# Designs tried in a protein design run: peptides against a protein of PDB entry 1Y0J. Part 22

Target 1, 39 residues: chain A of PDB entry 1Y0J
Amino acid sequence: EARECVNCGATATPLWRRDRTGHYLCNACGLYHKMNGQN

## One batch from the design tools (peptide; aimed at target 1 C8 Y32)

Design b2_p24_8_s4 (made by RFdiffusion4, then SolubleMPNN; from b2_p24_8, 14 letters changed)
Fold by OpenDDE base, seed 4:
Structure b2_p24_8_s4 (fold): chain B 39 residues (1-39), chain A 24 residues (1-24)
Amino acid sequence: as target 1 above (39 residues)
Amino acid sequence: SLSKDPELIAKAREMYERYQKLLE
């Protein structure tokens, strides 16, 4: 199975994160989500 | 945890906003 960030398409990241619906996000996109605390 | 590359976070902002509109 190949994993990629559902937002930017990155296939490699220091830390995989997940959004509220369970979709995988790279570290950068996940942090943006957390910083704003919305959606 | 925080990223050591804040520029990457900034670059993802616009895309994230568009993505969220599609998800919900």
Scores: peptide ipSAE 0.041, ipTM 0.510, DockQ to the pose 0.077
OpenDDE base, seeds 1, 2, 3, 5: peptide ipSAE 0.032, 0.027, 0.028, 0.022; ipTM 0.479, 0.440, 0.440, 0.437

## One batch from the design tools (peptide; aimed at target 1 N7)

Design b2_p25_1 (made by RFdiffusion4)
Amino acid sequence: AAAAAAAAALAARHAAYHAAAAAAA
Pose (drawn by RFdiffusion4):
Structure b2_p25_1 (pose): chain A 39 residues (1-39), chain P 25 residues (1-25)
Amino acid sequence: as target 1 above (39 residues)
Amino acid sequence: XXXXXXXXXLAARHAAYHXXXXXXX
């Protein structure tokens, strides 16, 4: 609905986080790219 | 069949992300 997640596809996320590369990630897959540090 | 198509679309979007991240690096 809101956007297409690149890791899970869950559009029922409370909020969307954009990665530095410009991708759209959820509160779960987006948090991974932050906490992991790597890609 | 719908589940397999959804999984292939997700894998394609995921691979595009890693190709874009490698190009940015």

Design b2_p25_1_s1 (made by RFdiffusion4, then SolubleMPNN; from b2_p25_1, 21 letters changed)
Fold by OpenDDE base, seed 5:
Structure b2_p25_1_s1 (fold): chain B 39 residues (1-39), chain A 25 residues (1-25)
Amino acid sequence: as target 1 above (39 residues)
Amino acid sequence: DEEEERRKRLEELREQYLKDEEAAK
């Protein structure tokens, strides 16, 4: 399957995360959201 | 374009975190 981070567009990550609306985030962007809130 | 700028910032953040994750192994 094809997947990309809705924040940075990355297509590969050590761990896929999801935001509150269900959009996929790479690990880094997911951590960013967790730390700083919705971006 | 603010959206493009935001994405670039996040991409840089991604690269930073990946380096950190690699170093932590």
Scores: peptide ipSAE 0.061, ipTM 0.543, DockQ to the pose 0.046
OpenDDE base, seeds 1, 2, 3, 4: peptide ipSAE 0.056, 0.053, 0.060, 0.043; ipTM 0.512, 0.531, 0.538, 0.510

Design b2_p25_1_s2 (made by RFdiffusion4, then SolubleMPNN; from b2_p25_1, 15 letters changed)
Fold by OpenDDE base, seed 3:
Structure b2_p25_1_s2 (fold): chain B 39 residues (1-39), chain A 25 residues (1-25)
Amino acid sequence: as target 1 above (39 residues)
Amino acid sequence: DEEARRKARLEALRQAYLEDVAAAA
């Protein structure tokens, strides 16, 4: 199994982030979520 | 300052995107 960003499907990132529910997001999507609250 | 924060967030996103693309390459 490989970790995957729940938003964009990326499987590699310099920094895995997590949303408030614990889902994994790549660095970019994590920051996007933080800024907008949703994708 | 609100505008400054938004600008900083956008720049962070741009940088993060490039880093993620590089990581996937």
Scores: peptide ipSAE 0.439, ipTM 0.802, DockQ to the pose 0.031
OpenDDE base, seeds 1, 2, 4, 5: peptide ipSAE 0.356, 0.405, 0.402, 0.403; ipTM 0.767, 0.782, 0.783, 0.786

Design b2_p25_1_s3 (made by RFdiffusion4, then SolubleMPNN; from b2_p25_1, 14 letters changed)
Fold by OpenDDE base, seed 3:
Structure b2_p25_1_s3 (fold): chain B 39 residues (1-39), chain A 25 residues (1-25)
Amino acid sequence: as target 1 above (39 residues)
Amino acid sequence: AEEEARRRRLEALREAYLRDAAAAA
């Protein structure tokens, strides 16, 4: 199986993160969500 | 005014993060 960011679809990242509801995000999208609280 | 500026900054950040994420894939 392969994991992908629920925001941008990326399948590789230096660090996998998760949003407040548990969905996987790449590092970049995770930082964006953390800073802004939304897509 | 200030809200518009904030929205534009967030849009620019979104684009940058998505670009970085795509490059990392």
Scores: peptide ipSAE 0.155, ipTM 0.673, DockQ to the pose 0.038
OpenDDE base, seeds 1, 2, 4, 5: peptide ipSAE 0.056, 0.120, 0.073, 0.129; ipTM 0.477, 0.604, 0.519, 0.612; seed 1 fails the geometry check

Design b2_p25_1_s4 (made by RFdiffusion4, then SolubleMPNN; from b2_p25_1, 12 letters changed)
Fold by OpenDDE base, seed 1:
Structure b2_p25_1_s4 (fold): chain B 39 residues (1-39), chain A 25 residues (1-25)
Amino acid sequence: as target 1 above (39 residues)
Amino acid sequence: AEAAARAARLAALREEYLRDVAAAE
């Protein structure tokens, strides 16, 4: 079954990212966290 | 059902994620 972003629930993204503990984030949420100094 | 199992899996992952976010703040 399709994965989803653990932050926003998106099921489609141009690039899947992962936080420090391995949870999947869409590109936008992953970049948001990186920019704000979060996971 | 499969939908319920999916929801449970995603809920667990989200809880872990939120815990990590809170710990980082």
Scores: peptide ipSAE 0.441, ipTM 0.812, DockQ to the pose 0.416
OpenDDE base, seeds 2, 3, 4, 5: peptide ipSAE 0.426, 0.437, 0.434, 0.433; ipTM 0.806, 0.810, 0.807, 0.810

Design b2_p25_2 (made by RFdiffusion4)
Pose (drawn by RFdiffusion4):
Structure b2_p25_2 (pose): chain A 39 residues (1-39), chain P 25 residues (1-25)
Amino acid sequence: as target 1 above (39 residues)
Amino acid sequence: EEEEEEEEEEEEEEKEEEIEELAEE
């Protein structure tokens, strides 16, 4: 609905986080790309 | 090639587990 997640596809996220590369990630897959540090 | 595919699957599973733990927090 809102956007297409590149890790899970869950559009029922409370909020969307954009990665530095410009991708659209959710509160789960987006948090991973922050906490993991790597890609 | 088969060993490389098994390693890739293991890495994907570990990644999914990490994402799930983070989603539970």

Design b2_p25_2_s1 (made by RFdiffusion4, then SolubleMPNN; from b2_p25_2, 9 letters changed)
Fold by OpenDDE base, seed 5:
Structure b2_p25_2_s1 (fold): chain B 39 residues (1-39), chain A 25 residues (1-25)
Amino acid sequence: as target 1 above (39 residues)
Amino acid sequence: EEEEEEKKKKEEEKRKEEIKKLAEE
């Protein structure tokens, strides 16, 4: 069971983030959402 | 297999919408 980003399905990232629901986000998706407020 | 793939795609879409709502707040 590889950890994957719930947004883009990425299985590799320099930093795993979590959303408010506890789902895993890759660093790119987590920063993109935080900076742009958009998917 | 197609029904399972469609279900997985629908679950992924729902997760993307939840993340979008969490990012707007």
Scores: peptide ipSAE 0.060, ipTM 0.491, DockQ to the pose 0.065
OpenDDE base, seeds 1, 2, 3, 4: peptide ipSAE 0.060, 0.044, 0.056, 0.039; ipTM 0.487, 0.446, 0.486, 0.408

Design b2_p25_2_s2 (made by RFdiffusion4, then SolubleMPNN; from b2_p25_2, 13 letters changed)
Fold by OpenDDE base, seed 3:
Structure b2_p25_2_s2 (fold): chain B 39 residues (1-39), chain A 25 residues (1-25)
Amino acid sequence: as target 1 above (39 residues)
Amino acid sequence: KEEEEKEKEEKKKKEKEEIEALRKA
């Protein structure tokens, strides 16, 4: 079993992020959502 | 308790909606 980004399905990233509810995001998706006012 | 089960169901619903919103954005 491997961790996956809930947005893009990536299984590898230089930095795992989490949203307010604890869902895992890759670094790219986490930054993208932050920049676009998502979450 | 029935109230605790309803609260868990509501939390699960909100969790799914958040994941779906992330994927669409």
Scores: peptide ipSAE 0.072, ipTM 0.478, DockQ to the pose 0.055
OpenDDE base, seeds 1, 2, 4, 5: peptide ipSAE 0.058, 0.071, 0.065, 0.064; ipTM 0.439, 0.470, 0.459, 0.454

Design b2_p25_2_s3 (made by RFdiffusion4, then SolubleMPNN; from b2_p25_2, 10 letters changed)
Fold by OpenDDE base, seed 5:
Structure b2_p25_2_s3 (fold): chain B 39 residues (1-39), chain A 25 residues (1-25)
Amino acid sequence: as target 1 above (39 residues)
Amino acid sequence: DEEKKKKEEEEEKKKKEEIEALAKE
């Protein structure tokens, strides 16, 4: 099983982030959401 | 197949709302 971003399905990223439930976000999605408040 | 697709869409929507809630803090 490859780790996947719950937002975009990416399996590779320079930095894995986690949501409050422990689901994985890629660095791009995690930063984009944090900076823009947009899904 | 349509019921499965609706459940997957609801789960994806819920995940997006959790990400948005995390981003607003």
Scores: peptide ipSAE 0.028, ipTM 0.394, DockQ to the pose 0.072
OpenDDE base, seeds 1, 2, 3, 4: peptide ipSAE 0.027, 0.018, 0.026, 0.026; ipTM 0.389, 0.344, 0.386, 0.408

Design b2_p25_2_s4 (made by RFdiffusion4, then SolubleMPNN; from b2_p25_2, 9 letters changed)
Fold by OpenDDE base, seed 2:
Structure b2_p25_2_s4 (fold): chain B 39 residues (1-39), chain A 25 residues (1-25)
Amino acid sequence: as target 1 above (39 residues)
Amino acid sequence: KEEEEKKKKEEEEEKMEEIKKLAEL
Protein backbone atom coordinates (compact mmCIF):
# COMPACT_ATOMS: atom_id res chain seq x y z
CA GLU B 1 0.00 0.00 0.00
CA ALA B 2 3.07 2.26 -0.04
CA ARG B 3 2.94 4.49 -3.12
CA GLU B 4 6.27 5.15 -4.82
CA CYS B 5 7.39 7.48 -7.62
CA VAL B 6 8.19 5.25 -10.62
CA ASN B 7 11.05 7.61 -11.58
CA CYS B 8 12.94 8.33 -8.32
CA GLY B 9 11.39 5.93 -5.77
CA ALA B 10 10.15 8.74 -3.50
CA THR B 11 7.42 7.58 -1.08
CA ALA B 12 6.36 11.09 -0.01
CA THR B 13 5.53 14.23 -2.01
CA PRO B 14 3.32 17.33 -1.51
CA LEU B 15 1.43 16.35 -4.69
CA TRP B 16 1.17 13.00 -6.46
CA ARG B 17 1.06 13.19 -10.26
CA ARG B 18 0.51 10.57 -12.94
CA ASP B 19 2.24 10.04 -16.28
CA ARG B 20 0.43 9.29 -19.57
CA THR B 21 0.49 5.54 -18.75
CA GLY B 22 -1.08 6.13 -15.33
CA HIS B 23 2.05 5.49 -13.24
CA TYR B 24 2.55 7.58 -10.10
CA LEU B 25 5.18 10.32 -10.06
CA CYS B 26 6.19 12.65 -7.25
CA ASN B 27 5.51 16.36 -7.90
CA ALA B 28 9.14 17.00 -8.96
CA CYS B 29 9.34 14.07 -11.43
CA GLY B 30 5.87 14.84 -12.79
CA LEU B 31 6.91 18.43 -13.57
CA TYR B 32 10.20 17.23 -15.10
CA HIS B 33 8.37 14.78 -17.39
CA LYS B 34 5.92 17.51 -18.44
CA MET B 35 8.80 19.86 -19.36
CA ASN B 36 11.03 17.30 -21.14
CA GLY B 37 8.31 15.07 -22.65
CA GLN B 38 8.08 11.27 -22.60
CA ASN B 39 11.03 9.73 -20.71
CA LYS A 1 27.95 -5.55 -18.29
CA GLU A 2 29.04 -4.25 -14.87
CA GLU A 3 30.32 -1.07 -16.57
CA GLU A 4 26.97 -0.66 -18.40
CA GLU A 5 25.00 -1.12 -15.14
CA LYS A 6 27.30 1.40 -13.42
CA LYS A 7 26.78 3.87 -16.30
CA LYS A 8 22.97 3.42 -16.09
CA LYS A 9 23.11 4.09 -12.34
CA GLU A 10 25.19 7.25 -12.88
CA GLU A 11 22.73 8.44 -15.59
CA GLU A 12 19.80 7.80 -13.21
CA GLU A 13 21.54 9.75 -10.43
CA GLU A 14 22.27 12.65 -12.83
CA LYS A 15 18.60 12.69 -13.94
CA MET A 16 17.48 12.80 -10.28
CA GLU A 17 19.83 15.74 -9.61
CA GLU A 18 18.46 17.67 -12.62
CA ILE A 19 14.89 16.98 -11.44
CA LYS A 20 15.74 18.24 -7.93
CA LYS A 21 17.23 21.47 -9.36
CA LEU A 22 14.10 22.09 -11.47
CA ALA A 23 11.77 21.31 -8.53
CA GLU A 24 13.57 23.75 -6.21
CA LEU A 25 13.03 26.64 -8.67
Scores: peptide ipSAE 0.085, ipTM 0.519, DockQ to the pose 0.693
OpenDDE base, seeds 1, 3, 4, 5: peptide ipSAE 0.079, 0.076, 0.080, 0.081; ipTM 0.505, 0.502, 0.507, 0.514

Design b2_p25_3 (made by RFdiffusion4)
Pose (drawn by RFdiffusion4):
Parts: C-alpha cells; structure tokens; sequence
Structure b2_p25_3 (pose): chain A 39 residues (1-39), chain P 25 residues (1-25)
C-alpha cells in the first residue's frame, strides 16, 4: 500500500525509513541496514 | 513487539525479514 519493501514486502510498518542509497525500507528491514552497518 | 537494536544485530537479514512478515503481515 505505502511502498514496496525490498526484504519482506510488509507494507504494514508503523513508519518507513529510507536508506542512504535512496531505497525505501520498513522499520524492520530498514533497521537492519542501520544496525548491521553493511549492506 | 518491535525488534530492539540488540535483537536486530543478533539476526541475519533473512531472519529479520521472516520476523517482519510474521509480525506485520
């Protein structure tokens, strides 16, 4: 509905986070890209 | 419940995606 997640596809996220590359990620897959540090 | 930063660090991206599918879908 809101956007297409590249890791899970869950559009029922409380918020969306954009990665530095410009991708749209959720509160779960987006947090991974932050906490993991790598891609 | 939402994942904490510590929990996220202890998981692979596949595990995090599986959790997101279960939790949000």
Amino acid sequence: as target 1 above (39 residues)
Amino acid sequence: SELTPEQVRAMTLEQVAAWAREHYM

Design b2_p25_3_s1 (made by RFdiffusion4, then SolubleMPNN; from b2_p25_3, 13 letters changed)
Fold by OpenDDE base, seed 2:
Structure b2_p25_3_s1 (fold): chain B 39 residues (1-39), chain A 25 residues (1-25)
Amino acid sequence: as target 1 above (39 residues)
Amino acid sequence: RLLTPEEVREMSKEEVAELARKLFL
């Protein structure tokens, strides 16, 4: 399975997260996304 | 806004852990 963070392009992360529409985000980007609550 | 690729690379594991703590713990 090939996966990539839709925000920063990272292909590896300790924990994959997803935004509200289901796109994959790396751990760091996902946490920051949640903090800001922005698309 | 979201983090830029550069900002993500600049973050330490400790900073990420702190963010997780504030949001989910």
Scores: peptide ipSAE 0.505, ipTM 0.876, DockQ to the pose 0.073
OpenDDE base, seeds 1, 3, 4, 5: peptide ipSAE 0.491, 0.491, 0.475, 0.483; ipTM 0.872, 0.872, 0.870, 0.873

Design b2_p25_3_s2 (made by RFdiffusion4, then SolubleMPNN; from b2_p25_3, 10 letters changed)
Fold by OpenDDE base, seed 3:
Structure b2_p25_3_s2 (fold): chain B 39 residues (1-39), chain A 25 residues (1-25)
Amino acid sequence: as target 1 above (39 residues)
Amino acid sequence: PLLTPEEVRAMSREEVAEWARERFL
């Protein structure tokens, strides 16, 4: 599966996350959504 | 401005969140 973080462009991460719109985020960038609970 | 993956990984969780607030959809 081809996957890329929509925020930083990373193509690999220990943990893939997904935002509310369904876009993939690397673990680091995904922290935004986890901590804020919103897009 | 867009950060490289290496720059993102070097930032703290709080720093990443702050940066992302203006960048995310």
Scores: peptide ipSAE 0.106, ipTM 0.661, DockQ to the pose 0.091
OpenDDE base, seeds 1, 2, 4, 5: peptide ipSAE 0.080, 0.094, 0.099, 0.065; ipTM 0.652, 0.658, 0.645, 0.609

Design b2_p25_3_s3 (made by RFdiffusion4, then SolubleMPNN; from b2_p25_3, 13 letters changed)
Fold by OpenDDE base, seed 2:
Structure b2_p25_3_s3 (fold): chain B 39 residues (1-39), chain A 25 residues (1-25)
Amino acid sequence: as target 1 above (39 residues)
Amino acid sequence: PLLTEEEVRSMSKEEVAELARKRYL
């Protein structure tokens, strides 16, 4: 299978995260959302 | 390498997205 971050489009990350609705985020974008809230 | 919360804290939304596409973060 293939997976990509719904925010930046990255397809590889050391840690996949998810937003509150279950969409996949790469580690970096997930951390940003955690710190600042979603888009 | 694993990006940390402290590193992300000083970054903008666009900067994070750009770097995440270029580097394994």
Scores: peptide ipSAE 0.669, ipTM 0.918, DockQ to the pose 0.699
OpenDDE base, seeds 1, 3, 4, 5: peptide ipSAE 0.664, 0.669, 0.667, 0.666; ipTM 0.917, 0.918, 0.918, 0.918

Design b2_p25_3_s4 (made by RFdiffusion4, then SolubleMPNN; from b2_p25_3 with S1P T12S L13K Q15E H23R M25L)
Fold by OpenDDE base, seed 1:
Structure b2_p25_3_s4 (fold): chain B 39 residues (1-39), chain A 25 residues (1-25)
Amino acid sequence: as target 1 above (39 residues)
Amino acid sequence: PELTPEQVRAMSKEEVAAWARERYL
């Protein structure tokens, strides 16, 4: 099994984040979603 | 270094994805 960022496809990141629906996001994409929304 | 909250505020989703692919892959 391998975790993958649902936005960029990254499989490794300094910090895994999740959106409000539970999808995994890398640190960068997760931070983007937090600050700007999912779009 | 990792992107800051201030930096991602100015970026598009696609720009962040590209940034991440270059650094995390």
Scores: peptide ipSAE 0.778, ipTM 0.941, DockQ to the pose 0.806
OpenDDE base, seeds 2, 3, 4, 5: peptide ipSAE 0.777, 0.775, 0.775, 0.776; ipTM 0.941, 0.940, 0.940, 0.941

Design b2_p25_4 (made by RFdiffusion4; failed a check: the pose's geometry)
Pose (drawn by RFdiffusion4):
Structure b2_p25_4 (pose): chain A 39 residues (1-39), chain P 25 residues (1-25)
Amino acid sequence: as target 1 above (39 residues)
Amino acid sequence: EKTEKEKREEEEEEEEKEEEEEEEE
């Protein structure tokens, strides 16, 4: 609905986080890219 | 690490290549 997640596809996320590369990630997959540090 | 979308795209590309090789045979 809102956007297409590139790790899970869950559009029922409370908020969306954009990665530094410009991608759209959820609160889960987006958090991973922050906490992991790597890609 | 690769995303789940990138892994699915790679698997689809491998399957298409296999189908093309079968058709050529």

Design b2_p25_4_s1 (made by RFdiffusion4, then SolubleMPNN; from b2_p25_4, 13 letters changed; failed a check: the pose's geometry)
Amino acid sequence: PPTAKELEEEKKKEEEEKKKKEEEE

Design b2_p25_4_s2 (made by RFdiffusion4, then SolubleMPNN; from b2_p25_4, 17 letters changed; failed a check: the pose's geometry)
Amino acid sequence: PPTAAELAERAAEERRRREEERRRA

Design b2_p25_4_s3 (made by RFdiffusion4, then SolubleMPNN; from b2_p25_4, 14 letters changed; failed a check: the pose's geometry)
Amino acid sequence: PPTAAEKEKERKEELERERERREKE

Design b2_p25_4_s4 (made by RFdiffusion4, then SolubleMPNN; from b2_p25_4, 17 letters changed; failed a check: the pose's geometry)
Amino acid sequence: PPSAAELKAREEERRKEEERRLKEE

Design b2_p25_5 (made by RFdiffusion4)
Pose (drawn by RFdiffusion4):
Structure b2_p25_5 (pose): chain A 39 residues (1-39), chain P 25 residues (1-25)
Amino acid sequence: as target 1 above (39 residues)
Amino acid sequence: EAAELAARRAAYLAEAAAYEAEEAA
């Protein structure tokens, strides 16, 4: 609905986070890119 | 659906590797 997640596809996220590369990630898969540090 | 998701994941990893190469340059 809102956007297409690249890791899970869950559009029922409370909020969306954009990665530095410009991708749209959810609160889960987006948090992973932050906490993991790597890609 | 799973194939579309895997394709989007592979495109993301390729663009992230290109972004890291630009930053290193």

Design b2_p25_5_s1 (made by RFdiffusion4, then SolubleMPNN; from b2_p25_5, 12 letters changed)
Fold by OpenDDE base, seed 4:
Structure b2_p25_5_s1 (fold): chain B 39 residues (1-39), chain A 25 residues (1-25)
Amino acid sequence: as target 1 above (39 residues)
Amino acid sequence: AEARLRELREAYLRDAAAYEKELAE
């Protein structure tokens, strides 16, 4: 798979997450989005 | 090439640390 985080561009992460519209985020960016509701 | 690999590894480790932190909360 050629998945990448839409926020930071990372292509590997211990846990893929998704934002509210279904875009893929690495674990760290997903947590940041959850905490702040933004990039 | 080696510098890029180090950057990717370090980024992954920071990401993994965030994962472990969440598990520890």
Scores: peptide ipSAE 0.379, ipTM 0.768, DockQ to the pose 0.041
OpenDDE base, seeds 1, 2, 3, 5: peptide ipSAE 0.059, 0.356, 0.087, 0.062; ipTM 0.514, 0.758, 0.545, 0.520

Design b2_p25_5_s2 (made by RFdiffusion4, then SolubleMPNN; from b2_p25_5, 15 letters changed)
Fold by OpenDDE base, seed 3:
Structure b2_p25_5_s2 (fold): chain B 39 residues (1-39), chain A 25 residues (1-25)
Amino acid sequence: as target 1 above (39 residues)
Amino acid sequence: SEERLRKLREEYLEEAARYEEELRE
């Protein structure tokens, strides 16, 4: 309930994701990083 | 090296995502 995406600030999402450092991202932002990120 | 590049890439993508969300409002 108090959780929020560190990128967009959303407080609700179908699926909470986490980046490599453990920060929480909403599903949309997590997928965005997956599609545009690499190594 | 890999750690530095990973962090820089994350910051770039997060900024881009915020901009796109702003345009949808």
Scores: peptide ipSAE 0.059, ipTM 0.522, DockQ to the pose 0.044
OpenDDE base, seeds 1, 2, 4, 5: peptide ipSAE 0.031, 0.055, 0.053, 0.061; ipTM 0.471, 0.487, 0.484, 0.541; seeds 2, 5 fail the geometry check

Design b2_p25_5_s3 (made by RFdiffusion4, then SolubleMPNN; from b2_p25_5, 12 letters changed)
Fold by OpenDDE base, seed 1:
Structure b2_p25_5_s3 (fold): chain B 39 residues (1-39), chain A 25 residues (1-25)
Amino acid sequence: as target 1 above (39 residues)
Amino acid sequence: SEERLRRLREEYLRDAAAYEAELAA
């Protein structure tokens, strides 16, 4: 099963994160959302 | 409208985060 960042489409990351609704984000996008707000 | 603003913010954050992801690669 391939996981994909719902924000940027990345399929690989050092650490998978999740948004408030449980969607997967790559580490970079997760950190970005943390800094700039979750939608 | 609030809905339109929400969509615009989501689009902005998606694009910006994708850019950050690219830079972090």
Scores: peptide ipSAE 0.087, ipTM 0.566, DockQ to the pose 0.048
OpenDDE base, seeds 2, 3, 4, 5: peptide ipSAE 0.069, 0.065, 0.071, 0.076; ipTM 0.531, 0.523, 0.540, 0.552; seed 2 fails the geometry check

Design b2_p25_5_s4 (made by RFdiffusion4, then SolubleMPNN; from b2_p25_5, 17 letters changed)
Fold by OpenDDE base, seed 3:
Parts: C-alpha cells; structure tokens; sequence
Structure b2_p25_5_s4 (fold): chain B 39 residues (1-39), chain A 25 residues (1-25)
C-alpha cells in the first residue's frame, strides 16, 4: 500500500501532516489549508 | 540552532509555494 494526500493525491512529500480529523495531507496541502483556514 | 530552524522552515515553505504555482497554472 501507499499513503496519499487526501487533498491532491500526492504519494510523496518531505513531511506528512494530518488534518483535525486525522486525514493525511502532504506538506504543501497541509500548509495551504493552515494558511487559508479551511479548504 | 535558530539558523537550522530557519533552513527547515524555508524548505517546507518552498514545497507549499510549488503547490500554489500549480494551482495558478
């Protein structure tokens, strides 16, 4: 199996993050969501 | 130590910027 970002589908990232509900996000999407508040 | 943290932040932010570029394309 391979982990993937629930937002963009990326399977590789310098740092895996997780949203408040526990879903995995790549570093880029995690930072994007954090900076923009929501989605 | 502070320099190390700054370097780390820059690397992670670069990744975020690449994502933003793709969104604008």
Amino acid sequence: as target 1 above (39 residues)
Amino acid sequence: DEARLEKLREEYLKDAKEYEKKLKE
Scores: peptide ipSAE 0.065, ipTM 0.535, DockQ to the pose 0.030
OpenDDE base, seeds 1, 2, 4, 5: peptide ipSAE 0.052, 0.044, 0.032, 0.037; ipTM 0.532, 0.518, 0.481, 0.499

Design b2_p25_6 (made by RFdiffusion4)
Pose (drawn by RFdiffusion4):
Structure b2_p25_6 (pose): chain A 39 residues (1-39), chain P 25 residues (1-25)
Amino acid sequence: as target 1 above (39 residues)
Amino acid sequence: AWEEETEEILEKAEEWEEEEEEEEE
């Protein structure tokens, strides 16, 4: 509905986080790219 | 393989959320 997640596809996220590359990630897959540090 | 990676990412994200909540408490 809101956007297409590139890791899970869950659009029922409380909020969306954009990665530095410009992708749209959720609160789960988006957090991974932050905490992991790598890609 | 993509489903295993997705499950691993979700598991790690949940663990980190729980650690953040414990730190806030």

Design b2_p25_6_s1 (made by RFdiffusion4, then SolubleMPNN; from b2_p25_6, 14 letters changed)
Fold by OpenDDE base, seed 1:
Structure b2_p25_6_s1 (fold): chain B 39 residues (1-39), chain A 25 residues (1-25)
Amino acid sequence: as target 1 above (39 residues)
Amino acid sequence: SEEERRREILRQAQEYLEQLRELEE
């Protein structure tokens, strides 16, 4: 299966993360969400 | 929208980082 970042659609990342609602984010987007709270 | 703009910026950054990783490998 092809996992995708719910924010940018990337299918590959050094590290998969999840947001507080459980959606998968690539490393970059996950860090962005964590640091900024809201998008 | 601002949200769409942010998503695009992050997409570009992710692609750039992936390219860098490929160069390092």
Scores: peptide ipSAE 0.032, ipTM 0.462, DockQ to the pose 0.216
OpenDDE base, seeds 2, 3, 4, 5: peptide ipSAE 0.025, 0.025, 0.025, 0.029; ipTM 0.346, 0.380, 0.378, 0.385; seed 5 fails the geometry check

Design b2_p25_6_s2 (made by RFdiffusion4, then SolubleMPNN; from b2_p25_6, 14 letters changed)
Fold by OpenDDE base, seed 5:
Structure b2_p25_6_s2 (fold): chain B 39 residues (1-39), chain A 25 residues (1-25)
Amino acid sequence: as target 1 above (39 residues)
Amino acid sequence: DEEERRKKILEFAEKEKEKRREEAE
């Protein structure tokens, strides 16, 4: 069992986040989502 | 555009990872 970032496929991150649809994001991708939203 | 958004997110993520690698060097 390994969680994966739905954006970049990373399996390891300092902090797991979730997007608006509830999918898991790595910290980096999650921060981008929070800062920029939908584009 | 969702595809462009994903590309930008990837670029951001790569830069953040690179920054962490350089800081750990």
Scores: peptide ipSAE 0.093, ipTM 0.557, DockQ to the pose 0.341
OpenDDE base, seeds 1, 2, 3, 4: peptide ipSAE 0.081, 0.090, 0.092, 0.088; ipTM 0.550, 0.557, 0.553, 0.554; seed 1 fails the geometry check

Design b2_p25_6_s3 (made by RFdiffusion4, then SolubleMPNN; from b2_p25_6, 15 letters changed)
Fold by OpenDDE base, seed 4:
Structure b2_p25_6_s3 (fold): chain B 39 residues (1-39), chain A 25 residues (1-25)
Amino acid sequence: as target 1 above (39 residues)
Amino acid sequence: SREEEAARIRAFAEEYKALEEKKKE
C-alpha cells in the first residue's frame, strides 16, 4: 500500500489516523490537527 | 463524532500493524 499523510507526506507512522473528512494523517499530524483544527 | 473518529483510528491502526507484521517475515 502507498498510503501517505495528507499534511506532511509521510508514508510510515507508528499510528495512522484519519480526520473527519476521511483524509489519512500520520500520528504526529493527526494530533496536531486535533489540537489546532485544520492543518 | 469523537467516537466515530476513535473507531476509525483503531481500525486503521490495526490494519497498519498487521501489514507491518506481514512485512517482517
Scores: peptide ipSAE 0.045, ipTM 0.424, DockQ to the pose 0.037
OpenDDE base, seeds 1, 2, 3, 5: peptide ipSAE 0.047, 0.059, 0.039, 0.059; ipTM 0.427, 0.531, 0.419, 0.528; seeds 1, 2, 5 fail the geometry check

Design b2_p25_6_s4 (made by RFdiffusion4, then SolubleMPNN; from b2_p25_6, 17 letters changed)
Fold by OpenDDE base, seed 1:
Structure b2_p25_6_s4 (fold): chain B 39 residues (1-39), chain A 25 residues (1-25)
Amino acid sequence: as target 1 above (39 residues)
Amino acid sequence: EEEEKAKKILEEAEAYKAELAKQAA
């Protein structure tokens, strides 16, 4: 029941981020999406 | 430069994803 990244499924991260629709992303995926215009 | 800054962030993000994948394996 723990939170997980919608992109990679990670359940632990230094910082939780969110995409434009409000879904949670781990720090790494959040940064990746931001740099590629997906967040 | 913003472009170089973005490249660095992307590189670090991808590296961290790889680290997480290794930990999960």
Scores: peptide ipSAE 0.030, ipTM 0.419, DockQ to the pose 0.062
OpenDDE base, seeds 2, 3, 4, 5: peptide ipSAE 0.027, 0.023, 0.026, 0.027; ipTM 0.401, 0.392, 0.395, 0.398

Design b2_p25_7 (made by RFdiffusion4; failed a check: a stray cysteine)
Pose (drawn by RFdiffusion4):
Structure b2_p25_7 (pose): chain A 39 residues (1-39), chain P 25 residues (1-25)
Amino acid sequence: as target 1 above (39 residues)
Amino acid sequence: LWRRDRTGHYLCNACGLYHKMNGQN
């Protein structure tokens, strides 16, 4: 609905986080990109 | 809500989040 997640596809996320590359990620897959540090 | 991992497994909100925070399987 809101956007297409590249890791899970869950559009029922409380908020969306954009990665530094410009991708749209959810609160879960987006957090991973932050906490993991790598890609 | 459900989340899908990179292996294609369907996980619940809690287990799916745990998988992302841990970074390991």

Design b2_p25_7_s1 (made by RFdiffusion4, then SolubleMPNN; from b2_p25_7, 17 letters changed)
Fold by OpenDDE base, seed 3:
Structure b2_p25_7_s1 (fold): chain B 39 residues (1-39), chain A 25 residues (1-25)
Amino acid sequence: as target 1 above (39 residues)
Amino acid sequence: VLYRNSKGEVLSEEEGMAYYMSGQN
């Protein structure tokens, strides 16, 4: 198996982010969620 | 939000934002 961003499906990123419910997001998607009020 | 780099190290939110500014996503 391989970790992947729950938003875009990317399997590699310089920085993995995990939301308060445990979902993994790549850096780019994590920032998008942050800007839209979801951390 | 929890932030971890490729080595699994926990980073601060400030460090996480720096990756965006560097053009790495």
Scores: peptide ipSAE 0.282, ipTM 0.761, DockQ to the pose 0.052
OpenDDE base, seeds 1, 2, 4, 5: peptide ipSAE 0.131, 0.184, 0.122, 0.158; ipTM 0.673, 0.705, 0.661, 0.689; seed 5 fails the geometry check

